Peptides against a protein of PDB entry 7RZF. Designs and how they scored, part 7

Target 1, 358 residues: chain A of PDB entry 7RZF
Amino acid sequence: PFQEEHLKQLYKIVPIKDIRNLYVTFPIPDLQKYYKSNPGHYLGHLIGHEGPGSLLSELKSKGWVNTLVGGQKEGARGFMFFIINVDLTEEGLLHVEDIILHMFQYIQKLRAEGPQEWVFQECKDLNAVAFRFKDKERPRGYTSKIAGILHYYPLEEVLTAEYLLEEFRPDLIEMVLDKLRPENVRVAIVSKSFEGKTDRTEEWYGTQYKQEAIPDEVIKKWQNADLNGKFKLPTKNEFIPTNFEILPLEKEATPYPALIKDTAMSKLWFKQDDKFFLPKACLNFEFFSPFAYVDPLHCNMAYLYLELLKDSLNEYAYAAELAGLSYDLQNTIYGMYLSVKGYNDKQPILLKKIIEKM
Target 2, 358 residues: chain A of PDB entry 7RZF as posed
Amino acid sequence: PFQEEHLKQLYKIVPIKDIRNLYVTFPIPDLQKYYKSNPGHYLGHLIGHEGPGSLLSELKSKGWVNTLVGGQKEGARGFMFFIINVDLTEEGLLHVEDIILHMFQYIQKLRAEGPQEWVFQELKDLNAVAFRFKDKERPRGYTSKIAGILHYYPLEEVLTAEYLLEEFRPDLIEMVLDKLRPENVRVAIVSKSFEGKTDRTEEWYGTQYKQEAIPDEVIKKWQNADLNGKFKLPTKNEFIPTNFEILPLEKEATPYPALIKDTAMSKLWFKQDDKFFLPKANLNFEFFSPFAYVDPLHSNMAYLYLELLKDSLNEYAYAAELAGLSYDLQNTIYGMYLSVKGYNDKQPILLKKIIEKM

## One batch from the design tools (peptide; aimed at target 1 Q72 I83)

Design b1_p9_6_s3 (made by RFdiffusion4, then SolubleMPNN; from b1_p9_6, 6 letters changed)
Fold by OpenDDE base, seed 1:
Structure b1_p9_6_s3 (fold): chain B 358 residues (1-358), chain A 9 residues (1-9)
Amino acid sequence: as target 1 above (358 residues)
Amino acid sequence: MKVSFKYTP
């Protein structure tokens, strides 16, 4: 584990690729033995959330960050890391201290709210769905993976241990949160802007870097992170499927879509799944408008409309994606195309929200 | 994105 001398350090790293990244790293205890409760996954879920009131939402609104990832990472035997990683904009590179302040404000919000059993339940349900409907992997790769994880899990649980949550452990969540403090932080900034400003070279790869102590005043600023009223816990994910019933194949099922509705305003084609037998559906809608492609102005207006529509749907996109739902909106020369895919149970909810925004 | 940083060896 890192000693005190290794904490509160800033690394400025020159990448080979033109990338801008911030890594905020906290040493944490080894959580492997707690796989049934997985407190690191709980925290990674919230810190890495992309919905309204999330850390990412605020950092995006400021134009500082494009993407955010939060979670546990394996270290060496007996310790792990919790890492918050962000893709920085050019502007965000100038505001790293403030970005980290916002991280600590969000962490402070999590402390103030305390562990939420409903959030754990959503994680449990999502992981159970992911396990139950996991795609077939290539046998060679899968066997090698299983052989590796047999060192960490009982044989009877080796297939389920990475997925199935069993125990809500608020004490362990709080224990990990107590490690996510400014006094325990290691910061790495990766940018080509540090070229020619480094004083060290990494021995193995020749990576140029500079190491600096984070000033005590900056640490104190982060320690005094207040509650930011913009940060909120996510709402319940309404898209998590609960019904996985597969309807029996109709006796007259054809290998091709059948026309089941024909009206002046709509045609509906249906094909039952005769191949995969999954509780999933693909809904495809083609909207026809004589105005969509009349001239360049109308074409651009139709484009702008869809971009605005997509933007208005961003609040649902992440929650839907987590639940294994997706949608796609495209302009066509005839009008618009909408596709909704994933678990069929909650597709009507997503579709309704899309149509209400249209 | 929830990246459980799985140890990619």
Scores: peptide ipSAE 0.022, ipTM 0.576, DockQ to the pose 0.210
OpenDDE base, seeds 2, 3, 4, 5: peptide ipSAE 0.020, 0.020, 0.022, 0.000; ipTM 0.538, 0.523, 0.552, 0.459; seed 4 fails the geometry check

Design b1_p9_6_s4 (made by RFdiffusion4, then SolubleMPNN; from b1_p9_6, 6 letters changed)
Fold by OpenDDE base, seed 3:
Structure b1_p9_6_s4 (fold): chain B 358 residues (1-358), chain A 9 residues (1-9)
Amino acid sequence: as target 1 above (358 residues)
Amino acid sequence: MLVNFKYTP
């Protein structure tokens, strides 16, 4: 376990690749025994959320961060870590203290709101879907994985333990959240900008780094993180499928798409799944416009339109992705292509949102 | 995104 002397440390690390990363790490208790409630998953879901009012949304709006990952990491026996990792912009590299302040502001928002059973239920439902419709893994890899996790889970639960949430434990969520404090932080900044400014070399890989104590004034600023009114809990994920009914294969089902509607303005092709028998669909729309590629101006306008449309849909993209829905929008020489893929139950909702933004 | 950081050995 890290001793107190190992906390409140800043590591400046020189990468081989031109990357800019920030790692904010918190030592936490071993949560392995709490796999049925998985409080670290709950917190990682919220901290790592990408929707409106999320930590990432705010940090992106400032131009400081491109991506954010939050979650638990296995440690040695008897402890774990909670890590918030961000990909930094060049500007974000100059604002690391402020980025971490925003992290603590978001964590403070989570404390103020308290554990939400509906969020746990969404995590439970998402994980249940992921388990139920899990793709086949390569047998060798899967067997090795299962053999490894048999050390942690009862044989009866070994297949389900990583997925199925059973217990809402607000006490454990609060317990982990109480470890996400400035006094318990380890910060690593990875950037080539530290080249020639390091005083240590890592023994195994020769990685150059500098270790510094985080100033007490900075720790105090983070400890006094207020509620930032821009941070909000996510809204309920409307894309989580609830209906998994698979319609029987039609007697006249063709191995190829059949034209089921032909009008002056539209053609509809349909193929029923005859292979996978999953509650999934792939909706593909090709829109034709004689103006889409008539000249360079129209081509660029069509491109810009799609980029703006994608940007306007970003608020739904993450929630849809979590729920196993995806969309794709592409320019074509004839107009536009739209694809909506994933669980069929909530595809109409996503499609409607796309069309409403068009 | 939520990530469970697995130890790569």
Scores: peptide ipSAE 0.062, ipTM 0.742, DockQ to the pose 0.211
OpenDDE base, seeds 1, 2, 4, 5: peptide ipSAE 0.062, 0.057, 0.058, 0.055; ipTM 0.744, 0.734, 0.739, 0.736

Design b1_p9_7 (made by RFdiffusion4)
Pose (drawn by RFdiffusion4):
Structure b1_p9_7 (pose): chain A 358 residues (1-358), chain P 9 residues (1-9)
Amino acid sequence: as target 2 above (358 residues)
Amino acid sequence: DSFKTNGVH
């Protein structure tokens, strides 16, 4: 649907609720026919990746961006999109050309070295382990899902869809990585600061927007010289699991969680799993404080402190959320709250790091 | 329409 008359364009959209965002849209051909190598997932794993020396951490270091989401959007049949969607700070709206410039800097940093064998082997291993201990399904919604993807795949791999991968073909990685060029951009800015500046309006919904077609100054400033920032490839993962042993049932087996520790400091509830036999457990905590909801100031500093803790710890724990260990730490009325769940091997390192950062 | 991210399950 994107003919070349309406390419290289930058719209400005006025919202109703106060948000600020930047959408970078590329068009690409259909890659649902390539469901074994999956080059879109490879570039999605390399673009939208938080951690040391990556696209998001540098934009955090310049104070312009809270978070970004990579990957490819799939639309209808016979055509596909690719999106880099970002949200902006107060002075992140002033330097949009520099943000997209850094996006092509990281793309060119990934074009000078191209394919990687160990990233494909690591991602395939992760999907294989994440498929081998695939948990039970709720019968409603699961049959709608496997009837939703029954149109594309044969009868044998109706289940093993986007779980098992056979081959690493760098040609398709290079092909989709070539289609990401500044001749193929479509920038869209959402900001509430364009109230009285919009000429055009939408008939169907009634929204207002513009046409600021990007002059060639900034296009030929985008693809001209792109060496690097302080970017780097992600490093070897250490949260990949190795212990897949189901521990045996002990003498004191109970059908409900029993109180084991009762002190004036803490109490526990424990139950070994009897039904599921998956090498994974969930640990949860609820810390109490009478000072958490005393007045609005003390009920306000709690969200700020807990949010800054999540800010400063996502850079560390995104590899744990990527390997299958997910944590969550948010505030409650009474006190604050913690819940770490996932594979059985790496809970102590993660929970201990959470406490010592807390 | 759908959106695909990092391809991890």

Design b1_p9_7_s1 (made by RFdiffusion4, then SolubleMPNN; from b1_p9_7, 8 letters changed)
Fold by OpenDDE base, seed 1:
Structure b1_p9_7_s1 (fold): chain B 358 residues (1-358), chain A 9 residues (1-9)
Amino acid sequence: as target 1 above (358 residues)
Amino acid sequence: ERVRGRGIP
């Protein structure tokens, strides 16, 4: 779809909403036929990673980016796009060229490391878990979705094709990675700061924009992106569940929580799942402190404490969320509330990390 | 990970 003349282009777009976004887009081959290996998902997982040594972590540390999304997007028949999208800060809007340089440095890191089978295996395991324990959907919506995807997958695989990875294909990963080059880039910057600085109007929605060629010097700068020692591959995700055993319902199981521990310092209620029969649990902790709400100062200090705690847990929160675990921390008038939810197998690991940071 | 595209639940 894009000819050479459509590459190395910069679009400055005026949004209706007050948003600041950067889109870095690469045309890629149609990957639909490779759904069993899904090389675009592999690259999206790494480029879109939020852990230590990730692209997002570095860009956030500079105050330039709030969020990052990486991955494949459907185009039309016979082609796709790989897109890296970031939410820009006001400062980040001034450093777009440097942000894109960091993107190419991360891509260069991926080239240097080569395809990693263990990363593929984690993606496979995560998707298998998601498929196995997928929630029930509304029949009408589900049927319509299945009818749509029948155009892309064999009938026998239509239910599994979006989830089940079967083949590690390093050749396809390298093929897609080879398309993620400065000479193939299309850049769009979305900001109200371009109001009154545009010379074109989009035909359908009346969106104001300006199109410019990216200078050759900038392209060369990106082509010469060196290895940045701050970028690292993610560590293995320790939160991926491996045990899905469901314990049998106790004969004396009550429909209500039973008090199973009562001490001067703690009470514990337990209810076994008698309804869903999922390898999931909800752990809820209420901590009481007479100081939490004694005055406005203590209240604000307790709030600040939890915000700092959450910030310190961000790296673990991301890996846990990918694995179907979540936590919540809230201030209460009596103290604090902690909730840990998701697959029961790795909940103790997440809980331990939270308590160690407290 | 906000991967956009097919194959991500």
Scores: peptide ipSAE 0.022, ipTM 0.600, DockQ to the pose 0.283
OpenDDE base, seeds 2, 3, 4, 5: peptide ipSAE 0.018, 0.019, 0.017, 0.022; ipTM 0.591, 0.593, 0.580, 0.633

Design b1_p9_7_s2 (made by RFdiffusion4, then SolubleMPNN; from b1_p9_7, 8 letters changed)
Fold by OpenDDE base, seed 3:
Structure b1_p9_7_s2 (fold): chain B 358 residues (1-358), chain A 9 residues (1-9)
Amino acid sequence: as target 1 above (358 residues)
Amino acid sequence: ERLRGRGIP
């Protein structure tokens, strides 16, 4: 475990690749024994959320961060880390202190709201769905994985332990959240901008870095992180499937898509799943426009339109993705292609939202 | 690794 001397440290690291990353790391107790409640997953779900009022949403709105990842990471035996990792923009690299302040503001928001059983329930439901409809893994990889996790879980639970949540433990959530404090922080900034400004070399890979103590004044600023009114807990995930009914295979089911609707403005093909028998559907829409590819200007406008549309849907689509729904939008020479895939139960909701934004 | 978010390296 990190001793006090290892806390409140800033590492400036020179990457080989042209990347800009910020790692904010907290040492936490080993949570492995709490796998049934998985408090680190709860916090990772919220901190790593991408919806409206999320940490990422705010940091993106500032132009400082492109992506965010949050959650527990295994350490050595007997301890773990909680990590918040962000991909920094060039501007974000100049605002690292402020980015971390926002992280602590979000964490403070989580403290103020307290553990939410409904959030736990959503995590439970999501994980249960993921377990129930888990794809077949390659036997070799799966066996190796199972063999590894047998060291951590009872034999009877080895298949379920990584997925099935059983216990809402607000006390453990609060315990982990209490470790996410400025006094316990380790910060690593990865950027080529530190080239020639380092004084140490890592022994194993020769990575150049500089280690500095984080100034007490900066720690105090983070300790005094106020509630930021822009941060909100996510709304309930409307995309979590609840209906898993598989419709009976029609007697006249064709091995190929059959034309089931033909109108002046639309054709609809349908193929029932005759192979997988999953409560999933794939909706594919081809939109035809004579203007989509008429000239370079229109082509570029169509491209920009889809990029803007995707951007406008990003926060909303995150909840869908968590629930095993995805969409894809592509430009075609004839117009646009839309695909909606995943559990069929909530596909109409996602589709409706996409169409409303179009 | 049990990190959450789309940006999992």
Scores: peptide ipSAE 0.049, ipTM 0.783, DockQ to the pose 0.221
OpenDDE base, seeds 1, 2, 4, 5: peptide ipSAE 0.030, 0.032, 0.037, 0.037; ipTM 0.733, 0.759, 0.771, 0.721

Design b1_p9_7_s3 (made by RFdiffusion4, then SolubleMPNN; from b1_p9_7, 7 letters changed)
Fold by OpenDDE base, seed 3:
Structure b1_p9_7_s3 (fold): chain B 358 residues (1-358), chain A 9 residues (1-9)
Amino acid sequence: as target 1 above (358 residues)
Amino acid sequence: ERLKGAGIP
């Protein structure tokens, strides 16, 4: 267990690869016994959220961070961590203190809003969908995993324990939030910029690092993190599927796509799933334009258009992805290609949003 | 994204 002397520490680490990462780590109680409520998953969902008003959205808008991952990590038995990990830009490397301030501002926002049952319900629903429609794993890996988790879960629940949420426990969410404080922080910055500025070498891997105490003034700045009005809870995820009906296979179903509509402006092919019987569909659209590839200018304009379109859709992309929906937009020599894949129930919603932005 | 057991280096 980390003692107080191990808290409020900054590690400057030299990587082998040219990477820039920030790890903000909080020791937390062992949450394993709370797997039915999984408060760390709730917090990881919000802190790691990528939608509008998220921590990542703000840090990206500053040009400081590319990616963000938040959540609980197992330590030794009886000890866990909550970690916020970000991929830093070169500019972000200069603003680590400010990045961490924004983390604490977001955490403060979560405290101010309090635990939200609807967010828990979304997590529950997402996990239930993931469990219900889980792909087959390689037997060896799956068996090894199950054997490992048998040490943590009852035999009857071993298959469900990592997925199925049962209990909304706002008290446990608050308990974990109370551990996400500056006085309980460990910071690691990974960058080649620390080469030649380290004084220690890790014994096992030879990693060069420097350990420093975080100044009390910096801790105090983080403790005084105010509410940043840019941070908002995510909106409800409209892409979470609720209808899982599988239509019966048509008697005349062909093993290949059949032309079901032919018009002057459109052709539609359809193939029913005859193998997987999942409540999923793949919608593929090919748009033809004589202008898409007529010259280098038009080609570049078409490319730029799709990049801008993707950027404009970014607000929906993460929510859709969480719900098992994805889209892809590509330029072709004939025009554009759009693909929408995943659970069929909410595909019309995503497709509509895409078309409205086009 | 959510941390799924990714090792701290």
Scores: peptide ipSAE 0.042, ipTM 0.692, DockQ to the pose 0.111
OpenDDE base, seeds 1, 2, 4, 5: peptide ipSAE 0.040, 0.043, 0.040, 0.045; ipTM 0.696, 0.686, 0.683, 0.691; seeds 2, 4, 5 fail the geometry check

Design b1_p9_7_s4 (made by RFdiffusion4, then SolubleMPNN; from b1_p9_7, 6 letters changed)
Fold by OpenDDE base, seed 1:
Structure b1_p9_7_s4 (fold): chain B 358 residues (1-358), chain A 9 residues (1-9)
Amino acid sequence: as target 1 above (358 residues)
Amino acid sequence: DRLRGNGIP
């Protein structure tokens, strides 16, 4: 476990690859025994959220961060870490102190709002769906995994323990949030820009690094992180499936797609699933336009249109992905291609949002 | 996104 001397430390690390990463790490208690409530998963869901009003959304808007992940990580026996990791832009590398300030502002927002039972319920529902419709794993790998996790979970729960949430524990969420403080922080910055500026070498891999104490003035700035009005809790995820009914196979079901609609403006092909029997569908749309590829200008305009459309759909894409829905938009020489895949229940909602943005 | 356990060097 990290002692007080290991807290409030900054590590500047030289990578082998050309990467820029920031790791903000907090020592936390071992949460394994709380797997039924999983407070670390709750916090990782919110801190790692990518929707409007999220930490990532604000950091992206400033051009400082490309990606963000947040959550618990296992340490050694008896302790864990909560880690916020971001992929830094070149500009973001110059604003690390401000990035971390925004992290603490978001954490302060979570404290001010308090634990939300509806957010827990969404996590519970998402995990239940993931468990119920989990893909088959290779038997050897699966058996080895199960054998490993038997050290952590009762035999009766070993299959469900990583997925099924049972208890809303606001007290445990608050307990973990109380550990996410500037006085409990370890910061690592990974960048090639530190080459030739390091004074230590890691024993096992020869990684060059520099360790510095974070100045007290910087810690105080982070401790005084106020509420930033740009940070908001996510909205409810409308894409979470609730209907998993599988329709019976039609007696006249063909092994190939059948043409079920033929008009001057559209053809519709349908194939019922006769193999997987999952509450999933694939909707594929091919749009034809004589103007899509008539000349280089029109081709580039069609490309730009789809890039702008995708950008305008970003607010829905993350929530849909969490719920097991995906979409794809591609330019073709004949026009455009749209695909919507995943659980069939909420596909019409996603499709409607796409069409409304078009 | 959520941190998946295996990624921190």
Scores: peptide ipSAE 0.034, ipTM 0.682, DockQ to the pose 0.114
OpenDDE base, seeds 2, 3, 4, 5: peptide ipSAE 0.034, 0.033, 0.031, 0.031; ipTM 0.670, 0.680, 0.668, 0.667; seed 2 fails the geometry check

Design b1_p9_8 (made by RFdiffusion4)
Pose (drawn by RFdiffusion4):
Structure b1_p9_8 (pose): chain A 358 residues (1-358), chain P 9 residues (1-9)
Amino acid sequence: as target 2 above (358 residues)
Amino acid sequence: SPSLPPLSF
């Protein structure tokens, strides 16, 4: 649907709720026919990746961006999109050309070195382990899912869809990586600061927007010279699991969780798993404080402190959320809360690091 | 997950 008359354009949209965002839209051909190499997931794993020396961490270091989501958006049949959607700070709206410039800097940093064998082997291993201990399904919604993808795949791999990968073909990685060029951009800015500046309006919904077609100054400023920032490739993962042993049932087996520790400091509830036999467990905690909800100031500093703790610890723990260990730490009325779940091998390192950062 | 802008094309 994107003919070349309406390419290289930058719209400005006025919202109703106060948000600020930047959408970068590329068009690409259909890659649902390529469901074995999956080049869109490769570029999605290399673009939207938090951690040391990556696209998001540098934009956090310049104070412009809270978070960004990579990957490719799939639309209808016979055509496909690719999206880099970002949200903005107060002075992140002033430097949009520089943000998209850094986006093409990281794209060119990934075009000078191109394919990687160990990233494909690592992702394939992760999907294989994440398929081997695939948990049980709720029977409603699961049959709608496997009847939702029954139209595309044959009868043998109706289940093993986007789980098992056979081949690493760098040609398709290079093909979809070439289609991401600044002659294929479609920038869209959402900001509430364009109240009285909009000429055009939407008939269907009634929203207002613009047409600021990007002059060629900034296009030929985008693709001209792009060496690097302080970017780097992600490093070897250490949260990949290795212990897949189901520990045996002990003498004191109980059908309900029993109180084992009862002190004036803490109490526990414990139950070995009897039904599922998956090498994974969930640990949860609820810390209490009478000072968490005393007045609005003390009920306000709690969200700020807990949010800055999540800010400063996502850079570390995104590899744990990517390997299958997810944590969550949010506030409650009475006190604060913690819940770490996932594979059975790397809970101590993650929970201990959470406490010592806490 | 990625999403399009809130505009009809």

Design b1_p9_8_s1 (made by RFdiffusion4, then SolubleMPNN; from b1_p9_8 with S3V S8R)
Fold by OpenDDE base, seed 1:
Structure b1_p9_8_s1 (fold): chain B 358 residues (1-358), chain A 9 residues (1-9)
Amino acid sequence: as target 1 above (358 residues)
Amino acid sequence: SPVLPPLRF
């Protein structure tokens, strides 16, 4: 594990690829024994959230970050890391200290709110859905994976241990959150802009880097991170499926879509699933407008409309995706196409939100 | 996105 001398360090790393990344790393205890409560998953879910009031939403609003991931990573035996990783814009590369300040403000918000049982329950439900409807893996790969994880889990739990949450442990959430402090931080900035500004080479791959101590004034700035009123806990995910009933195949079910509605303004085709038997549906809508492609102006207006519509739906996109729902919106020469896919239970909710924004 | 599995995107 890192000693005190390895904490509060900044690494400037030259990549081979043209990438800009920030890694904010905290050493944490080994959480493997706590897999039934998985406090690192709870914190990763919140810190890595992409909805309104999230860390990513604020950093995107400033133009500093494109993507964010947060969570635990395996270390060596007896310790782990919690890592917050962001993809930096060119501007974000100039504001790394302020980005990290916002990370600590969000962490401070999590401390102020305390552990939320409803968030744990959502993580539990999402993981249960993910397990229940897991795709078939290639037998060789799956057996090799299972053989590897048998070192960590009881034989009777080995199939479920990566997914099954059983215990809400606020004490363990607080314990991990207490390790996410400025005094425990290791920062790595990856950018080609450090080329020719490094003084060290790593032993294995020849990666050029510079190591610097983070100034005490910067550490103190992060330690004094106040509550930022822009940060909020996510709202409850309304898209999490709860009904998984599969309707029986109708006796008259055809292998092809049947026309079930024919009107002057709409045609509807339906095909029941006769192959997969999953609690999933695909809803496809083709909208026709004589104006969509009449001239270049109308074509560009229709394009702009869909881009604005997609932007207005961003608040739901992440929550829907987490719950195994997706939508797609495309311009066509005849008008527009909408697709809604995934678990059928909450598709009407997502569809309603799309139509309300249209 | 959280780093933790299973991220089913």
Scores: peptide ipSAE 0.016, ipTM 0.534, DockQ to the pose 0.116
OpenDDE base, seeds 2, 3, 4, 5: peptide ipSAE 0.014, 0.012, 0.015, 0.019; ipTM 0.488, 0.497, 0.508, 0.525; seed 5 fails the geometry check

Design b1_p9_8_s2 (made by RFdiffusion4, then SolubleMPNN; from b1_p9_8 with S3T S8R; failed a check: a repeat of another design)
Amino acid sequence: SPTLPPLRF

## One batch from the design tools (peptide; aimed at target 1 G44 V69 K73)

Design b1_p10_1 (made by RFdiffusion4)
Pose (drawn by RFdiffusion4):
Structure b1_p10_1 (pose): chain A 358 residues (1-358), chain P 10 residues (1-10)
Amino acid sequence: as target 2 above (358 residues)
Amino acid sequence: SDPITYYYEE
C-alpha cells in the first residue's frame, strides 16, 4: 500500500490523552513464506534489545527515551511492515532527527558486520528448550490459536510453529537488512503540542494531523556517514538454563502448602510440585510497612522509589526475562511486592541481586 | 512457555 508518492514523510498527530511517541515505519515484502530461517525475528532480536551497549541503553544515557520496541508488524497477506516505536521525554521531542539518526547508526553498525552464527544458535537453543517444557494449555483459546495458524502450515508442524528452526541462511538476513534504508522511511510523531497547527482532519475518527514531508537535507544527513556511537553487540548469555532435573518427592508430602517457618520476622508456605513435573518454580514475597500509605506523600514516594528501582535494574535483568526467568516488583497499598518465576536454575542469583539492589 | 518472537505489538 505504500507507493513512493507517500514515502519519506513525517506526520504530526494530536492525541487526546497526553502522550509523546515516535513511530518509524519501513515497508518490506512478505516473509511468512520464510518460516524456517525467520529473518524478521533476527533483526528484531538485534534491534529491540536492552542491555550493555545497545540501542536503548544509549538513548537512556542521553536522557531522551524511556523504552523502545523493535520487531516487524505483519499486515494482511502479500505485504509486511517493520516498526521501531519509541516514546519521548520532555526534551526528547526537540531532537527527533538525532534519535532517528542514532537508529540508522545502529542499523549501519549491524550492517558492517552482518550475520552472526552464535546468535542464531543461541536463539534456536532457547526456542527448543522453551518448546520442550511447554506448559499445559487452557482448552479454550488454544484450539482457536491452532485453528488460527492452520491455514499457513502443513499438518505435521501445526504445533511446532515458530518454535523449531532448521537453518541459518544469511542471505535473507542481508536482504531484509538492506530494505531498511532512509529512502524507505515513514516517520510519524504523536504530540499534544500541535493543537492549533493542524490543517487536515480524519473523517472516520476525527483526528488531526499534518504533512511535513522531510526535505532532502535530513535524508542525506541520515545515510551519509554512519560509523558508530558507543554501541556494541550483546554478549554471551549466562542465564541460559542447564539443570533440568526433577527433584524427587520427600517423605512429608502434603497436598496443600504448609507453614514451615513462623517467626516474628517472616513466614513461609511451601509445596513440592506433585502434578506438573516441570523444572521450574515460582517464588513470591510481600513486604509490609506501616509507612507506605500514611499520607499522599508517603503513598507517592513508594511508586517513585520502586519505579526507579525497576529503571536501574532492567538493564541487568533483561537477559533473565529473555531466558525464561521473569520477575515483577510493584507496590501495594500495605507494603511492596515481589514475584520471581521461571526455570529452576537461576532463581538465587536473580533474587539475591534484586535484594541487594533494593 | 511461549516462543521468543519479535512481533510488533502496540

